# Peptides against a protein of PDB entry 4Z5W: the designs that were tried, part 70

Target 1, 305 residues: chain A of PDB entry 4Z5W
Amino acid sequence: IPDVFLELNKLWYFSAQSNLFNGEMPRSLSNSRSISLLSLRNNTLSGQIYLNCSAMTNLTSLDLASNSFSGSIPSNLPNCLRLKTINFAKIKFIAQIPESFKNFQSLTSLSFSNSSIQNISSALEILQHCQNLKTLVLTLNFQKEELPSVPSLQFKNLKVLIIASCQLRGTVPQWLSNSPSLQLLDLSWNQLSGTIPPWLGSLNSLFYLDLSNNTFIGEIPHSLTSLQSLVSKENAVEEPSPDFPFFKKKNTNAGGLQYNQPSSFPPMIDLSYNSLNGSIWPEFGDLRQLHVLNLKNNNLSGNIP

## One batch from the design tools (peptide; made by RFdiffusion4, then SolubleMPNN)

Design b2_p14_7_s2 (from b2_p14_7, 6 letters changed)
Fold by OpenDDE base, seed 1:
Structure b2_p14_7_s2 (fold): chain B 305 residues (1-305), chain A 14 residues (1-14)
Amino acid sequence: as target 1 above (305 residues)
Amino acid sequence: PPPGFLTTDYPPVP
């Protein structure tokens, strides 16, 4: 990418995604005072990620995902006082989340999907201080770590939590009950154990639940038949989506489904590929907004209601 | 096979 952004003093949006750009991010771009939205995702950009937050006073959204960047996560990003959305998916950092992110009050949406992030305990302890954090994606990190169950963890404004395919151990943590605005939870493809907690049914905005491919045991909690978002349409809070799309990665080489907004996900409960027992509750019939109920590959018995 | 999971990994350009 040419180093010409000094002359582009009115540039508000720069999107150069899905190209073949290589080399480093140009210094004039890292110092742009005008840019609000920067997307360089899905290129072959390399080097250290550096942004001059004192210059980039209008920066609100940053998408650098699926590039060949190296080095540390930029610890100075919290100094970008208007920065709301960060997509750093598929950047091999091999790092922990910087402690400076405790001060990241502007942050609303963060993805580190498949970024070789380590220490989930530290990551969650840091990110709980981000009071405006609504979307958190940590898929394909923290390999074989334990999902912390520390009751002091609080994500009060969290709406989307995705921590899939980490081989995480532990249980569904009680601290998630402190997230009453949670709309989407994906903890699939882990080694989570224990029972599915009944308090999940108290999350009145939860319309998408994926706990598939874990080691959960016991009965399906009856409280899941009372999820208000799936009973009635009235609680569908259309909220501002993150500026980055989601993908459902399938085991087949068939291209994953792209979802541009969380609201575009089908209302779903996926508990498949566990060790759940007992009956299917007939009250699942009350979930009039439910599009997908997936209970396959469990130890369920009795009548199908 | 187990169902897929959610990510924000952008697929490579073909």
Scores: peptide ipSAE 0.529, ipTM 0.914, DockQ to the pose 0.892
Fold by OpenDDE base, seed 3:
Structure b2_p14_7_s2 (fold): chain B 305 residues (1-305), chain A 14 residues (1-14)
Amino acid sequence: as target 1 above (305 residues)
Amino acid sequence: PPPGFLTTDYPPVP
């Protein structure tokens, strides 16, 4: 990418995704005072990520995902006082989340999907201080770590939590009950165990639940038949979605179905590929907004209602 | 096979 952005003093949005750009990010771009939305995703850009946050005073969205960047996660990003959305998916950092992210009050949407992030306990302890954090994607990290169940963890404004395919151990953490605005939960493709907790049915805004491909045991909590978002059409105020799309992938190498917004997901309960027992509750029929109920490959018995 | 999981990883450019 040419180093010409100093002359582009009115550039608000730069979108150069899905090209063959290589080399480093231009220094003039890293110092742009005008840019609000920057997307360089799905290229072959390399080197260290550096942004001059004192210059980039208008930066609100950053998508650098699926590039060949190296080195540390930029610890100065919290100094970008208007930066709301960050997509760092598929950047091989091999790092922990910087302690400076405790001060990242502008942050609303963060993805580190498949970015070789380590220490989930430290990551969640840091990110809980981001009071405006609504979307958190940590898929394909933290390999074989334990999902922390520390009751002090609090994500008050969290709407979307995706921590899939991490081989995480532990149970569904009680601290998620402190996220009453949670709309989407994906903890699929882990090694989570124990029972599915009844308090999940108290998450009134939860319309997408994926606990598939874990080691859950016991009965399906009857409280899931009373999920308010699935019983009635909530007038979900369409809050600003993250500036990055989601992909439902069957494996790490496949293209997935693209979802541009969380509202584009079909209302779903997926508990498939566990060791759940007992009956299918007939009261699942009360979930009039439910599009997908997937209970396959469990130890369920009795009649199908 | 199990259903897919959610990511923000873009598909490769063809």
Scores: peptide ipSAE 0.578, ipTM 0.929, DockQ to the pose 0.883
Fold by OpenDDE base, seed 5:
Structure b2_p14_7_s2 (fold): chain B 305 residues (1-305), chain A 14 residues (1-14)
Amino acid sequence: as target 1 above (305 residues)
Amino acid sequence: PPPGFLTTDYPPVP
């Protein structure tokens, strides 16, 4: 990428995604006063990620995902006072979340999917201080760690939480009950155990639940038949979506189905590939907005309602 | 096989 951005003093949006760009980010780009949205995703860019936050006063969205960047996660990003969305997926950091992210009050959407992030306990302890954080994606990190169940963790404004395919141990964490605005939860493809907690049915905005491919036991909580978002349409608040899409992958190597917005997900309960027992509740028939109910490959018995 | 999981990982450039 040429170092010409000093001349582009009115450039608001720069997208150079899905090309063959290599080398480092241009210094003039890292000092741009005009750029609001920056996407360099899906290239072969390398070196250290550096942004001059004192110069980049208009930066609101950053997508650097699927590049060959090296070194540390930039600890100065919280100084970019308007920066809301960050996609750092598929950048091999081999790092913990920086402590400075406790001060990241502008942050609304963060992805570190498949970025070799370590220490889930520290990551969640830091990120809970981001009061405006609505979307958090941590898929394909924290391999074989334990999902912390510390009741003091508080993500009050969290709407989308995705921590899939981490081989995480533990149970469904009680601190999620402190997130009453949660709309989407994906904890699939882990080693989570115990029972599915009844309080999960009290999350009135939850329309997409994926707990598939874990080691859950016991009965399906009857409270899931009363999820208000799946009974009635009234609460579909069109909220500002992240500036990055989601992908549903069948495996680590498969191409994913693209979803541009969380609202594009079908209303779903997926509890498949567990060790759940008991009956299917007839009251699942009350979930008039439910598009997908997946209960396959469990130990369920009785009549199908 | 089990159903898929969600990521923000872009597919590789062709």
Scores: peptide ipSAE 0.587, ipTM 0.929, DockQ to the pose 0.903
Fold by OpenDDE base, seed 4:
Structure b2_p14_7_s2 (fold): chain B 305 residues (1-305), chain A 14 residues (1-14)
Amino acid sequence: as target 1 above (305 residues)
Amino acid sequence: PPPGFLTTDYPPVP
């Protein structure tokens, strides 16, 4: 990418995703005063990620995902006072979340999917201070760590939480009950154990629940049949989605489904590939908005309602 | 096979 962004003093949007750009991010781009949305995802960019937050006063969205960047997570990003959306997926950091992210009040959407992030306890302890954080995606990190159950963890404004395919141990953490605005929860492809907690059914905005491919035991909580977002349409507030797409990664090399926004997800309960027992509640029939109920590969018995 | 999971990791175009 040429170092000409100083001349582009009116550049608001720069999208150069899915190209073959290599080398470092141009210094003029890292100092752009005009740029609001920067997307360089799916290139071969390298070097250290550096942004001059004092210069980049208009930066609102940053997508650097799927690049060959190296080094540390840039600890100065909280100084980018308008920066809301960050996609750092598939950047091999081999790092913890910087402590400076405690001060990241502008942050609304963060993804570190497949970024070799370590220490989930520290990550969640830090990120809980991001009061405006609505979307958090941490899939393919924290391999074989324990999902913290610390009751003091509080993500008050969290709407989308995806921590899939981490081989995480532990239980469904009670601190999620402190996220009453949660719309989407994906904890699939972990080693989570215990019972599915009944309080999940109290998350009135939860329309997408994926707990599939874990080690959950016991009965399906009857409270899941009363998920208000799946009973009635009334609460589907289309809030501003992150500027990065989501992908449903299938085990087959067949291209994953792309979702441009969380509202594009089908209303779903996926509890498949667990060790759940008991019956299917007939009251699942009350979930008139439910598109996908996946209970396969469990120990369920009785009649299909 | 187990169901897929959500990510923002850009899948390789097949």
Scores: peptide ipSAE 0.462, ipTM 0.862, DockQ to the pose 0.735

Design b2_p14_7_s3 (from b2_p14_7 with S3P A4G I6L)
Fold by OpenDDE base, seed 3:
Structure b2_p14_7_s3 (fold): chain B 305 residues (1-305), chain A 14 residues (1-14)
Amino acid sequence: as target 1 above (305 residues)
Amino acid sequence: SPPGFLTTDFPPVS
């Protein structure tokens, strides 16, 4: 990419996704005062990610995903006072979340999906201080770590939490009950155990629940038949979606079905590929907004209602 | 096979 962005003093949006750009990010772009939305996703850009946050005062969205960047996560990003959305998916950092992210009050949407992030305990302890964080994607990180159950963890404004395919151990953490605005939860493809907690049915905005491909035992909580978002249409809070799409991926090497916004997800309960027992509750029939109920590959018995 | 999981590490489908 040529170093010409100093002359582009009116440039608001720059999208150069899915090209063959190589080398480092231009210094003039890293110092752009006008840029609000920057997407360089799916290129071959390299070097250290550096942004002059004191210059980039209009930066609101940053998508650098699927590039060959190296080094540390930029610890100065919290100084970009308007930066809301960050997509750092598929950047091989091999790092922990910087401690400076405790101060990242502008942050609303963050993805580190498949970015070789380490120490989930530290990551969640840091990110809980991001008071405006609504979307958090941490899929394909933290391999074989334990999902922390520390009751002090609090994500009050969290709408979307995706921590899939991490081989995480532990249980569904009680601290998620402190996220009453949660709309989407994906903890699939882990090694989570214990029972599915009844308090999940108290998450009145939860319309997409994926706990598939874990080691859950016991009965399906009857409280899931009373998920208010799936009973009635009233509470579809159309909040601003992240500036990055989501993909439902069948395996680590396949392409995925694209979803441009969380509202495009079908209302779903997926508890498949566990060790759940007991009956299918007839009261699942009350979930009039439910599009997908997937209970396959469990130890369920009795009649299908 | 289990159903898929959610990620953001793919490019948009063109």
Scores: peptide ipSAE 0.503, ipTM 0.887, DockQ to the pose 0.643
Fold by OpenDDE base, seed 5:
Structure b2_p14_7_s3 (fold): chain B 305 residues (1-305), chain A 14 residues (1-14)
Amino acid sequence: as target 1 above (305 residues)
Amino acid sequence: SPPGFLTTDFPPVS
């Protein structure tokens, strides 16, 4: 990419995604005063990620996903006072979340999917201080760690939480009960155990629940038949989605179905591939907005209602 | 096979 962004003093949006760009980010781009939206996703860019936050006063969205960047996660990003959305998916950092992210008050959407992030306990302890954080994607990290269940963890404004395919141990964490605005939860493809907690049915905005491919036991909580977002249409808050797409993938190497926004997901309960027992509650018939109920490959018995 | 999981992992340009 040429170093010509000093002359482009009115440039608001720069998208150069899905090309064959290599080398480092141009220094003039890292100092752009005008740019608001920057996407360099899916290239072969390299070197250390550096942004001059004192110069980049208009930066609101940063997508650097699927590049060959190296080094540390940039600890100065919280100084970019308008930066809301960050996509760092598939950048191999081999690092922990920086402590400076406790001060990242502008942050609304963050993805580190498949970025070799380590220490889930530290990551969640840091990110809970991001008071405006609504979307958090941590899929394909923290391999074989334990999902922390510390009740003091608090994500008050969290709407989308995805921590799938980490081989995480533990149980469904009680601190999620402190996130009453949660709309989408994916904890699939882990080694989570115990029972599915009844308080999960109190998350009145939850329309998409994926707990598939874990080791859950016991009965399906009857409280899931009273999920208010799946009973009535009234709670479809059209909130600003993150500027990055989501993918539903069967494995790390498969092509995924693309979803441009969380509202494009079908209303779903997926509890498949567990060790759940008991009956299917007939009150699942009250979930008039539910599109997908997946209970396959469990130990369920009795009549299908 | 189990159902798919959600990610933002975009496949590289080959």
Scores: peptide ipSAE 0.510, ipTM 0.899, DockQ to the pose 0.874
Fold by OpenDDE base, seed 4:
Structure b2_p14_7_s3 (fold): chain B 305 residues (1-305), chain A 14 residues (1-14)
Amino acid sequence: as target 1 above (305 residues)
Amino acid sequence: SPPGFLTTDFPPVS
């Protein structure tokens, strides 16, 4: 990418995604005063990620995903006072979340999906301080770590939480009950155990629940038949979507179904590929908005209602 | 096979 962005003093949106750009990000781009949305996703860009936050005063969205960047996560990003959305998916950091992210008050949407992030406990302890954080995607990180259950963790404004395919151990953490605005939860493809907690049914905005491919036991909580977002449409809050799409993938290398926003997901309960027992509650029939109920590959018995 | 999981990791451009 040529180093000509100083001349582009009116450039608000720059998208150069899905090209073959290589080398480092141009210094003039890292110092752009005008740019609000920067997407360089799916290139072969390399070097250290550096942004001059004192210059980039209009930066609101940053997508650097699927590049060959190296080095540390930029600890100065919280100084980009308007930066809301960050997509750092598929950047091999091999790092922990910087402590400076405790101060990242502008942050609303963060993805580190498949970025070799380590220490989930530290990551969640840091990111809970991001009071405006609504979307958090941490899929394909923290391999074989334990999902912390510390009750002090609070994500009050969290709406989308995706921590899939981490081989995480532990249970469904009670601190998620402190996220009453949660709309989408994906904890699939982990090694989570114990019972599915009844308090999940109290998450009145939860329309997409994926707990598939874990080691959950016991009965399906009857409270899941009372998920208000799946009973009535009235709670469908159209919320500002993150500026990055989501993909449903069967594996790390597979093509995925693209979803441009969380609201594009079908209303779903997926509890498949667990060790759940007992009956299918007939009251699942009350979930008039439910599009997908996936209970396959469990130990369920009795009649199908 | 289990259903897919959600990610923001783009599929490799084939």
Scores: peptide ipSAE 0.515, ipTM 0.892, DockQ to the pose 0.843
Fold by OpenDDE base, seed 2:
Structure b2_p14_7_s3 (fold): chain B 305 residues (1-305), chain A 14 residues (1-14)
Amino acid sequence: as target 1 above (305 residues)
Amino acid sequence: SPPGFLTTDFPPVS
């Protein structure tokens, strides 16, 4: 990418996604005062990620995902006072979340999916301080770590939590009950154990639940048959979705079905590929908004209602 | 095979 952005003093949106751009991010771009939306996703850009947050006062969205960047996560990003959305998926950081992210009050949507992030405990302890954080994607990190169950963890405004395919151990953490606005939860493809907690059915906005491919035992909580978002058509207030798409992937190397918005996900309960027992509750019939109920490959018994 | 999981990991441009 040419270093010409100094002259582009009116540039508000720059999207150069899915090209063959190589080399470093232009220094003039890293110092752009005008740019609000920057997407360089899916290129071969290299070097360290550096953004002059003191210059980039209009930056609201940053998508650098699927590039060959190296080095540390930029600790100065919280100084970009308008920066709301960050997609750093598939950047091989091999790092922990910077402590400075405790101060990232502008942050609303964050993805580090497949970015070799380490220490989930530290990551969640830091990110809980992001009071405006609504979307958090941490898929394909934290290999074989334990999902912390510390009751003090609090994500009050969290709407989308995806921590899939980490081989995480532990249980469904009680601190998620402190996220009453949670709409989408994906903890699939882990080694989570214990029972599915009944308090999940109290998350009245939860329309997409994926706990598939874990080691859960016991009965399906009857409280899941009373998920309010699946019983009634709530007028989902069109909240601004994150500026990055989601993908449902069958494995790390597969192409995925693209979803541009969390609202584009079908209402779903997926508990498949666990060790759940007991019956299928007839009251799942009350979930009139449910599109997908996947209970396959469990130890369920009795009649199918 | 288990169902897919969610990510924001974009497939590389081939």
Scores: peptide ipSAE 0.524, ipTM 0.898, DockQ to the pose 0.897

Design b2_p14_7_s4 (from b2_p14_7, 5 letters changed)
Fold by OpenDDE base, seed 4:
Structure b2_p14_7_s4 (fold): chain B 305 residues (1-305), chain A 14 residues (1-14)
Amino acid sequence: as target 1 above (305 residues)
Amino acid sequence: SPPGFLTTDYPPVL
């Protein structure tokens, strides 16, 4: 990418996604005063990620995902006072979340999916201070770590939480009950154990639940048959989605189904590939908005209602 | 095989 962005003093949107761009990010781009949305996703860009937040005063969205960047997570990003959305997926950092992210008040959507992030306890402890954080994607990180159950963790405004395919140990953490606005939860492809907690059915905005491919035991909580977002249409608030799409992937190397926004997901309960027992509750019939109920590959018994 | 999980990493340009 040429170093000509100083001359482009009116450039609001720059998208050079899904090309073959290599080398470093141009220094003039890292100093752009005009740019609001920067997408360089799905290229072969390299070097250290550096943004001059003092210059980049209009930056609102940053997508650098699926590049060959190296080094540290840029700790100065909280100084980009308008930066709301960050996609750093598939950048091999091999790092913890910077402590400076405690101060990241502009942050609304963050993805580190498949970015070799370490220490989930520190990551969640830091990111809980991001009071405006609505979307958090941490899939394919924290390999074989324990999902912290610390009751003090609080993501008050969280709407989308995706921590899939981490081989995480532990249980469904009670601190998620402090996220009453949660709409989408994906904890699939972990080693989570214990029972599915009944309080999960109290998340009145939860329309997409994926707990598939874990080690959950016991009965399906009857409270899941009373998920208000799946009973009635009334609470489908179209909230501002992150500026990055989601992909449903069967593995790290496959192409996935693309979803441009969380509202594009079918209303779903996926509890498949666990060790759940007992019956299917007939009251799942009350979930009139439910598109997908996946209970396959469990130890369920009795009649199909 | 289990259903897929959610990511935000782009598929490679084939």
Scores: peptide ipSAE 0.604, ipTM 0.928, DockQ to the pose 0.868
Fold by OpenDDE base, seed 3:
Structure b2_p14_7_s4 (fold): chain B 305 residues (1-305), chain A 14 residues (1-14)
Amino acid sequence: as target 1 above (305 residues)
Amino acid sequence: SPPGFLTTDYPPVL
């Protein structure tokens, strides 16, 4: 990419995604005072990520995902006082989340999907201080770590939590009950165990639940038949979605179905590929907004209602 | 095979 952005003093949006751009990010771009949205996703860009946050005073969205960047996660990003959305998916950092992210009050949407992030306990302890954090994607990190169940963890404004395919151990953590605005939960493709907790049915805004491909045991909590978002059409105020799409992937190498917004997901309960027992509750028929109920490959018995 | 999981990883450029 040419180093010409100093002359582009009115450039608000730069979108150069899904090309063959290589080399480093231009220094003039890293110092742009005008840019609000920057997307360089899905290229072959390399080197260290550096952004001059004192210059980039208009930066609100950053998508650098699926590039060949190296080195540390930029610890100065919290100094970008308007930066809301960050997509760092598929950047091989091999790092922990910087302690400076405790101060990242502008942050609303963060993805580190498949970014070789380590220490989930430290990551969640840091990110809980981001009071405006609504979307958190940590898929394909933290390999074989334990999902922390520390009751002090609090994500008050969290709407979307995706921590899939991490081989995480532990149980569904009680601290998620402190996220009453949670709309989408994906903890699929882990090694989570124990029972599915009944308090999960108290998350009134939860319309998409994926607990598939874990080691859950016991009965399906009857409280899941009373999820309010699935019983009635909530007038969900369409809050600003993250500036990055989601992909439902069957494996790490496949293209996935693209979802541009969380509202584009079909209302779903997926508990498939566990060791759940007992009956299918007939009260699942009360979930009039439910599009997908997937209970396959469990130890369920009795009649199908 | 289990259903798919969610990511923000873009598909490769063809």
Scores: peptide ipSAE 0.609, ipTM 0.933, DockQ to the pose 0.886
Fold by OpenDDE base, seed 1:
Structure b2_p14_7_s4 (fold): chain B 305 residues (1-305), chain A 14 residues (1-14)
Amino acid sequence: as target 1 above (305 residues)
Amino acid sequence: SPPGFLTTDYPPVL
């Protein structure tokens, strides 16, 4: 990409996604005072990610995902006082989340999907301080770590949480009950164990639940038949609108179905590929908004209601 | 195979 952005003093949006750009990000771009939305996603850009946050005073959205960047996660990003959305998916950092992210009050949407992030305990301890954080994607990180169950963790404004395909151990943590605005939860493709917690049915905004491909045991909690977002349309919950799409992938290397917004997800409960037992509750029939109920590959018994 | 999981990883440029 040419180093010509100094002359582009009115440039508000720069999107150069899904090209074959190589080399480093231009220094004039890293110093742009005018840019609000920057997307360089799905290129072959390399080198260290550097942004001059003191210059980039209008930066609100940053998508650098699926590039060949190296080095550390930029610890100065919290100094970009208007920066709301960050997509760093598929950048091989091999790092922990910087401690400076405790101060990231502008942050609303963050993805580190498949970015070789380490230490889930530190990551969650840091990110809980981001009071405006609504969307968090941590898929394909933290390999074989334990999902922390520390009751002091609080994500009060969280709407979307995705921590899939991490081979995480532990249980569904009680601290998630402190997220009453949660709309989408994906903890699929882990090694999570224990029972599915009954308090999940108290998350009145939860319309998409994926706990598939874990080691959950016991009965399906009856409280899931009372998920208010799936019973009625009356709760017009403000949708999270991250500036980046989601992809449902069967394998790491497979093409995925693209979902541009969380509203594009079908209302779903997926508990498939566990060790759940007992009956299917007939009261799943009360979930009038439910599009997908997937209970396959469990130890369920009795009558199908 | 189990159902797919969610990512924000873009597909490669073909």
Scores: peptide ipSAE 0.616, ipTM 0.932, DockQ to the pose 0.896
Fold by OpenDDE base, seed 5:
Structure b2_p14_7_s4 (fold): chain B 305 residues (1-305), chain A 14 residues (1-14)
Amino acid sequence: as target 1 above (305 residues)
Amino acid sequence: SPPGFLTTDYPPVL
């Protein structure tokens, strides 16, 4: 990428995604006063990620995902006072979340999917201080760690939580009950155990639940038949979605189905590939907005309602 | 096979 962004003093949006760009980010780009949205995703860019946050006063969105960047996660990003969305997926950091992210009050959407992030306990302890954080994606990190169940963790404004395919141990964490605005939860492809907690049915905004491919036991909580978002249409608040799409992948190497926003997901309960027992509740018939109920490959018995 | 999981990982440029 040429170092010409000093001349482009009115450039608001720069997208150079899905090309063959190599080398480092231009210094003039890292000092741009005009750029609001920056996407360099899906290239072969390398070197250290550096942004001059004192110069980049208009930066609101950053997508650097699927590049060959190296070194540390930039600890100065909280100084970018308007920066809301960050996609750092598929950048091999081999790092913990920086402590400076406790001060990241502008942050609304963060992805570190498949970025070799370590220490889930520290990551969640830091990120709970991001009061405006609505979307958090941590898929393909924290391999074989334990999902912390610390009741003091508080993500009050969290709407989308995705921590899939981490081989995480533990149970469904009680601190999620402190997130009453949660709309989408994916904890699939882990080693989570115990029972599915009844309080999960009290998350009145939860329209997409994926607990598939874990080691859950016991009955399906009857409270899942009363999820208000799946009973009635009344509260589909079109909230500002992340500036990055989601992908549903069948495995790490598969192409994914693209979803441009969380509202594009079908209303779903997926409890498949567990060790759940008991009956299917007839009251699942009350979930008039439910598009997908997946209960396959469990130990369920009795009549299908 | 189990159903898929969610990511923000872009597919490679072909």
Scores: peptide ipSAE 0.605, ipTM 0.930, DockQ to the pose 0.907

